# Peptides against a protein of PDB entry 2FGR, part 177

Target 1, 331 residues: chain A of PDB entry 2FGR
Amino acid sequence: SSVTLFGIVDTNVAYVNKDAAGDSRYGLGTSGASTSRLGLRGTEDLGGGLKAGFWLEGEIFGDDGNASGFNFKRRSTVSLSGNFGEVRLGRDLVPTSQKLTSYDLFSATGIGPFMGFRNWAAGQGADDNGIRANNLISYYTPNFGGFNAGFGYAFDEKQTIGTADSVGRYIGGYVAYDNGPLSASLGLAQQKTAVGGLATDRDEITLGASYNFGVAKLSGLLQQTKFKRDIGGDIKTNSYMLGASAPVGGVGEVKLQYALYDQKAIDSKAHQITLGYVHNLSKRTALYGNLAFLKNKDASTLGLQAKGVYAGGVQAGESQTGVQVGIRHAF

## One batch from the design tools (peptide; made by RFdiffusion4, then SolubleMPNN)

Design b2_p20_4_s3
Fold by OpenDDE base, seed 2:
Structure b2_p20_4_s3 (fold): chain B 331 residues (1-331), chain A 20 residues (1-20)
Amino acid sequence: as target 1 above (331 residues)
Amino acid sequence: APARPAGTEAADALTDAALA
């Protein structure tokens, strides 16, 4: 058996020009280029091509030293893997988010990422952003000539909120084609939750694709999230993303990403555009900068996710500009 | 400070080599 201690400490200086009161916020933030984490993982060869594995990973908040505590909520799995693929037991990324967030050129963190994987409806479930689940069983196939898939089921364990039962139940999966410069995938998921104490289904469909042209990579996402409520009508959001990245001088990477969030329940759109740069000082250490602009229309109140500084909304129809400059160190 | 829900963000696309 082997055990590896690993982690990332990513800390930045962040600024947003507008909070919910219209005031600027600035300070020390976390996870601008990669999510800060501490983890333990290992494998055991069981013979015959079978391996056991474990993975324990929690988020690190370098600005306050994890004042709210440390846990393994990023991942806490035991697994078996072999020629059949991998089965995981425990809290993890749900298969849909694990695959489809890979098309986000901003690595699902900081002020630049695709924000489609979100709780759009004030869902009362713990993971109504569709990113992770408790009590999860997941299965990932091998790659067969480019084709691969992942499936997951999370037990609700009779969790209730208000009159809603089955809260936290997840079922979902993806199919994908990953071959050479091309990646494409389709993800489908349903999660049981509650809104206003009433049973609600969070349905999600996501399409992702990327192509690496060598000189640049293009990536895109198309997503629909629908919170299906028995009372009050559905809360539907259509999210779109298009991004490009390119290597710079062998030591850097520039990224540009646009996203549109069409929030149907409030008939309002938000536009996000982000320019990012990563400068590798080594294989383990990088400097980075992000510049993001978020334009809310009509009743939209979305805010950039400057974790540790300000991640709240803005006033309806207001725009927000954000900056992050930081250090990422992996160990 | 806004409440930080630990572990609610997706894993980044870093390779195993970058994590080891």
Scores: peptide ipSAE 0.027, ipTM 0.664, DockQ to the pose 0.114; fails the geometry check
Fold by OpenDDE base, seed 4:
Structure b2_p20_4_s3 (fold): chain B 331 residues (1-331), chain A 20 residues (1-20)
Amino acid sequence: as target 1 above (331 residues)
Amino acid sequence: APARPAGTEAADALTDAALA
């Protein structure tokens, strides 16, 4: 058996020019290039190609030393793996987010990521962003000539909110083709939640693809999220992302990503464009900078996620500029 | 710092293996 301690400490100086009051915010933030984390993982060879595993991982907040506490909410799984693939038991990324966020060139963190995996409807469930689930069973296939898949089910355990039952139930999965420079995936998920104390289904469909040309990588996402409410009609968002990255000078990477969030329920769009640069000082240590612009139209109030500084919305129709400059260290 | 429940963000699980 083996046990590995691992982690990332990513801390930055961040600035956003507007908060909900129209004022600037700045300070020390976290997780601008990668989510800061501390974890333990290990495997045991059981023979015959079967392995047991565990994974415990929590978020680190370097700016305040985890003043709000530490937990393993990022991942807390036990697993069996072998020629059949991997079965996981415990809180984790749901299969859809695990696969489809891989097309985000900003690693699903900081001010530049694709923000489609979101609670678009004031859903009252804890994981209504579609990223993780409690009480999750997941299965991941091996890669068969490029083809792979993942499936998951999370038990609701009869959780209720208002008149809504089955809150927290997840069912979803993806199919993918990963071969050489090409990756493409289709994900489908449904979560049971509540909006305004009423039963709501969060339906999600996501298509992702990337191609690595060597000199540059292109990546894209197409997503539709629907909160299907019994009363008040559906809250639908169509999200689009297109990104490119390229190596620079053998030690750097430049990233450019655009996203559009078409929020149908409020007939409003938001446009996000982010330029990022990572400078690798080593395999484990990097300097980085992100510059993001978020343009809200009409009733849209989206804000950039400058974690540790400001992650709230802005006034309707307002634009926000964000900057992060930081250090990422992995161990 | 603003309130931020741990583990509520999107994750970079596949990136983790490359960075660890």
Scores: peptide ipSAE 0.018, ipTM 0.614, DockQ to the pose 0.069; fails the geometry check
Fold by OpenDDE base, seed 3:
Structure b2_p20_4_s3 (fold): chain B 331 residues (1-331), chain A 20 residues (1-20)
Amino acid sequence: as target 1 above (331 residues)
Amino acid sequence: APARPAGTEAADALTDAALA
């Protein structure tokens, strides 16, 4: 058996030029390159190729020392794995987000990530961003000549909000082809939630692909998220992402990513472009900088996620510029 | 600092150092 203590402390100085009032915000933020975390994990060899595992992981907020407390909401799983793949029980990334966020060159964190995995409809469920789920059972296949898949189901446990039942139920999965420099995946998911106290289905389809040319990597995402409401019509967002990364010398990485969020319910688009640089001081410690531009059109109010400084929206049709400069340390 | 839900917003990959 093994037990590993691990974590990341990522803290930055961040700036955004506009908040909801049109004022600038700046300060000490967290999780600009990777989400700050503390975790425990381990495995036990049960013989015959069977292993038991556990994983407990929570977010760290280095700017305030976790003033609101600590929990294991990032992951709290027990698992069995072997030649059949892996079965996980407990709160985790849902299979769709686990696979499809891997194409985000900004690692689904900071001011630069693809923001398609979002609660687009003021859904009242705890995980209406489609990232994680409580009460989750997941299964991941081995890789068979490049082909792999993951499936998940989360129990609603008869949770209700207003007149909505089955809140928090998730069903979803992906199929993928991962072979050498190529990765491609298709994910499908549905969550049951509520909007305005009424039953709503959050349907998601995501296509991702990447290719590593050695000298550079290209990555892309295509996503549709639809909150299907009984009254008031569907809230649909089509999200697109294209990114490139390249090593710089022996110690650096530069990243450039563009995303478009076509918010159909408000007939409004938002454009995001982010330039990032990571400088490795060691295997465990890096300096980084991110520069992001978010252009909202029409009724769009999206804001960059400068966690710990400002992660709210802006006024409709306003643009926002964000900067993060920080240190990431992994242990 | 603004209010923030712990561990619910990001789906980032682990670094190689965090896996070691």
Scores: peptide ipSAE 0.024, ipTM 0.622, DockQ to the pose 0.081
Fold by OpenDDE base, seed 1:
Structure b2_p20_4_s3 (fold): chain B 331 residues (1-331), chain A 20 residues (1-20)
Amino acid sequence: as target 1 above (331 residues)
Amino acid sequence: APARPAGTEAADALTDAALA
């Protein structure tokens, strides 16, 4: 049996040139290169190739010392694993997000990540961004000659919002091929939620692929998110991402990523481009810098996620520039 | 700092150091 304490403290100085009022924001932010976290995990060998596991993980906010409290909302699972794969019980990343966010070169955090995993429709469910679920059962296969898959189901437990009576139900999964430099995946998910107190289905399809050329890595995502409402029509967003990364001088990594968010319900697009650099001072400590530009068109109001400084929207059709410079330390 | 829900964003991959 083993128990490991682990974590990351990632804190930065951040700036965005516009908030919802058109004013600049700056200060100390968190999680610019990796999400700051504290966790406990462990395994027990049960014999015969069977293992038990646990994982408890929560987010750390270094700027305010977790003034709003600490919890294990990142992950709180117990597991059995073996030659059959892994079964998990508890709150976790849903299988679709766990696999498909792996193609994001900005690690699904800071001002540079792919923002497609989002609540696009003012969904009233707690996890309408499609990232995590409560009451989740997940299964992950082993890798069979590159082929692998994950499946999940989350119970709604008769959660109601307005007239919606199955809020929080998730069903989804992915199939993937991971072999050497190549990774490719297809994910499908549906969540039951509510919009304006009415039952709504959040349907998601995501394609991801990456290839590591050694000298550089290319990565891409294609996603459609659709909030299917009984009244008022569907709220659909098509999101696209293409990124490249390359090692620099054996101690650094440069990253460039572009994303397009085509918000069909408002017939409006947003363009995101981010340049990032990570400089490893050690295996555990890095300096980093991110520069992001977000151009909203027409009615689009998207904002960069400068966590701890400003993560809100901007005025319709406005552009936003963001900068983060920080320290990441892992333990 | 603005109020934010803890642990609601996507989890990035752990570093090798955090896995050690």
Scores: peptide ipSAE 0.024, ipTM 0.637, DockQ to the pose 0.082; fails the geometry check

Design b2_p20_4_s4
Fold by OpenDDE base, seed 3:
Structure b2_p20_4_s4 (fold): chain B 331 residues (1-331), chain A 20 residues (1-20)
Amino acid sequence: as target 1 above (331 residues)
Amino acid sequence: APAPPAGTEPADAATDAALA
């Protein structure tokens, strides 16, 4: 058996030029390049190619020392793995987010990530962003000549909100082809939630692909989220992403990513463009900088996620510029 | 059916999907 203590401390100085009042915000933020975390994991060889595993991981907030406490809400799984793949029990990334966020060149973190995995409808469920789930059982196949898949089901445990039942139920999965420089995936998911105390289905379809040319990598995402409501009509968002990354001088990486969020329910678009740079000082330590621009049109109020400084929205139709400069240290 | 309200919910500050 093995037990590994691991983590990341990522802390930055961040700035956004507009908050909800139109004022600038700046300060010390967290998780600009990677989410700061503390974790424990381990495996036990059970013989015959079978292994048991555990994984416990929580978020670290370096700017305030975890003033709100520490938990294992990032991941708390026990697993069995072998030639059949891996079965996991416990809170984790849902299979769809685990696979499809891998095409985000900003690792779903900081001010530059693809923000499609979001609660677009003021859903009242705890995980209505489609990223993680409680009470999750997941299965991941091995890679069969490039082909692989993942499936998950989360129990609602009869959770209710208002008149909505089955809140927190997740069912979803992906199919993928990962071979050499090419990766492509299709994910489908449904979550049961509530909006305004009424039963709502959050449906999600995501297509992702990337290709590594060696000198550069291209990546893309196409996503539709739909909160199906009995009253008020569906809340649909089509999200698009295209990004490129390239190594620089053997010690750095530059990233450029564009995203479009077409928010159909409010007939409004938001455009996001981010330039990022990571400079590796060592295997464990990096400096980074992100510059992001978010343009909201019409009724759109999206804000960049400068975690620890400002992650709220802006006024309708306003643009926001964000900067993060920080240190990432892995242990 | 009533139209949805103008605007969208702000980005969830607790959202964390980072894999690495």
Scores: peptide ipSAE 0.024, ipTM 0.525, DockQ to the pose 0.023; fails the geometry check
Fold by OpenDDE base, seed 5:
Structure b2_p20_4_s4 (fold): chain B 331 residues (1-331), chain A 20 residues (1-20)
Amino acid sequence: as target 1 above (331 residues)
Amino acid sequence: APAPPAGTEPADAATDAALA
């Protein structure tokens, strides 16, 4: 058997010009380019092409030294893999998020990421952002001439919130084509949750695609998230993303990404545009800077996720500018 | 809305590959 210790410490100086009170926030933040993490993983060859694996990973908060504690909420899986693919048991990324977030050029972290994978409806479930699930069984196929798929089911274990039962149940999966410069995927998921103590289905459909031209990469996402409430009508958000990245001078990467969040329940849109730059000092160490602008229209109150500094909303219809400058180190 | 739970961001495939 093998055991590998791995991690990332990503810490930044961050600024946002507006919080919920209209005041600026600034300080030391975390996870601006990549999510800071500590993990253990390993494999065991069982013979005959079968392998066992484990993966334990938790988030690190460099700004406060994990004052709220450490856990393995990022991933805690045991797996079997072989020619048939991989089966995983335990908390993990749900298959839909695992695949479809890969099209986010900001790696679903910092102030620049696609924010479509979100709890749009004040859902009361722990994972109503559609990113991870407890009690998850997942299966990932091998790649067959570019075609691949992933499927998952999470047990609710009769979790209740208010009158809602089956909270935390997930069913979902994706199909994808990954061949050379092209990647394209379709993901479908449903989670059971509660809103206002009432049973709610979180339905999600996501399309993603990217193409690597060598000199630049283009990436896009189309998503609909719908919290289907028995009472009060659906809470629907259509999210769109288009991004481009390019290597710069052999040691750098520039990224530009735009996202639109059409929040149907409040008839309000938010526009996000982010410029990012990463400068690799080595394979393991980088400097980075992100500049993001979020424009809320009408009743929209979205805020940039300057984690460790300010990740809350702003006043309705207000715009927010965010900056992160930091160091990422991987070990 | 409550802040998204800590540690819920997706894996960075590029970073994971670099660590791998």
Scores: peptide ipSAE 0.028, ipTM 0.691, DockQ to the pose 0.103
Fold by OpenDDE base, seed 2:
Structure b2_p20_4_s4 (fold): chain B 331 residues (1-331), chain A 20 residues (1-20)
Amino acid sequence: as target 1 above (331 residues)
Amino acid sequence: APAPPAGTEPADAATDAALA
């Protein structure tokens, strides 16, 4: 058996020109290029190609030293793996988010990421963004000539909110083709939650694809989330993303990503465009900069996620500009 | 609004692959 300690400390100086009051915010933020984390993992060879594994990972907040505490809410799994693939038990990324967020060129963090994996409906469940689940069992297939899949089920454990039962139940999975420069995936998920104390199903469909042309990579996402409510109608959001990245001078990477969030319940759109640059000082240390622009239309109030500085919304129909400049160090 | 709770963000798949 082996145990590996690992982590990332990513800290930045961040600025947004508008908060909910229309004022600027600036300060020291976290996780601008990669989510800061501390983890322990290990494997045991059980013979015959079977391995046991564990993974414990928590988020680090470098700006305040984890003033709210440390936990393993990023991942806390035990697993068995072999020729059959991998089975995981414990809190983790749900299979749909694990696969489909991989097409986000901003690594699902900072002010530039695809924000489609979101609680669009003021869902009262703990993980109504569709990213992780408690009480999760996951299965991942091997790769068969490019084809692979993942499936997951999370137990609700009879959790109730208001009159809603089965809160936190997840069922979902993806199918994918990963071969050389091409990746493509389709994910489907349903999570039971509550909105206003009433039972609600969070349905999610996501299509992702990327192609690496060598000189540049293109990536895209198409997503629909639907919070199906018995009263008040469905809360539906269609999210779209298109991004490109390219290596620069062998030590850098430039990224450009656009996203559109069509929020049907409020008949309002938000447009996000982000330019990012990463400069590798070493294999473990990088400098980065992100510049993001978020344009809300009509009743949309989305804000950029300048974690540690300001991650709230803005006034309806307002635009927000954000900047992050930081250091990422992996160990 | 408070910062998202710890462990609510997606994993960085590229970084995770590099760390694995």
Scores: peptide ipSAE 0.027, ipTM 0.695, DockQ to the pose 0.081; fails the geometry check
Fold by OpenDDE base, seed 4:
Structure b2_p20_4_s4 (fold): chain B 331 residues (1-331), chain A 20 residues (1-20)
Amino acid sequence: as target 1 above (331 residues)
Amino acid sequence: APAPPAGTEPADAATDAALA
């Protein structure tokens, strides 16, 4: 058996020019290039090609020393793996987010990531962003000539909110083709939640693709998220992302990503554009900078996620500019 | 909209693989 301690400490100086009051915010933030984390993982060879595994991972907040505590909410799984693939039991990324967020060139963190995996409808479930689930069983296939898939089911355990009786139930999966420079995936998920105390289904469809040209990588996402409410109509968001990255000077990477969030329920769009640069000082240590611009139209109030500084919304129709400059260290 | 709960962001698969 093996046990590995691992982690990332990513801390930055961040600035946003507008908060909900129209004022600037600045300070020390976290997780601008990669989510800061502490984890334990290990495997045991059971013979015959079967392995047992465990994975425990929690987020680190370097700005305040985890003042709100530490937990394993990022991942807390036990697994069996072999030629059949991998079965996981426990809180984890749901299969759809695990696969489809891989096309986000900003690693689903900081001020630049694709924000489509979101609670668009004031859902009252704990994981209504569609990223993780409690009580999750997941299965991931091996890669068969490029083809692979993942499936998951999370038990609601009869969780109720208002009149909703299956809150937290997830069912979803993806199919993918990963071969050489090409990756493409289709994900489908449904999560049961509540909005205003009423049963609501969060339906999600996501298409992702990337191609690595060596000199540059292109990546894209197409997503529809729909909170289907029995009363009040559906809350639908169509999200689009297109990004490019390129190595610079052998030790750097530049990234540019655009996203559009078409929020149908409020007939409002938000445009996000982010320029990022990572400079590798070593395999484990990097400097980085992100510059993001978020333009809200009409009733849109989206804010950039400058974790540790300001991650709230802005006034309707307002634009926000964000900057992060930081250090990422992996251990 | 509320800030995402702590620990709910996706893993950085590339970094995770490098640490494995």
Scores: peptide ipSAE 0.022, ipTM 0.648, DockQ to the pose 0.092

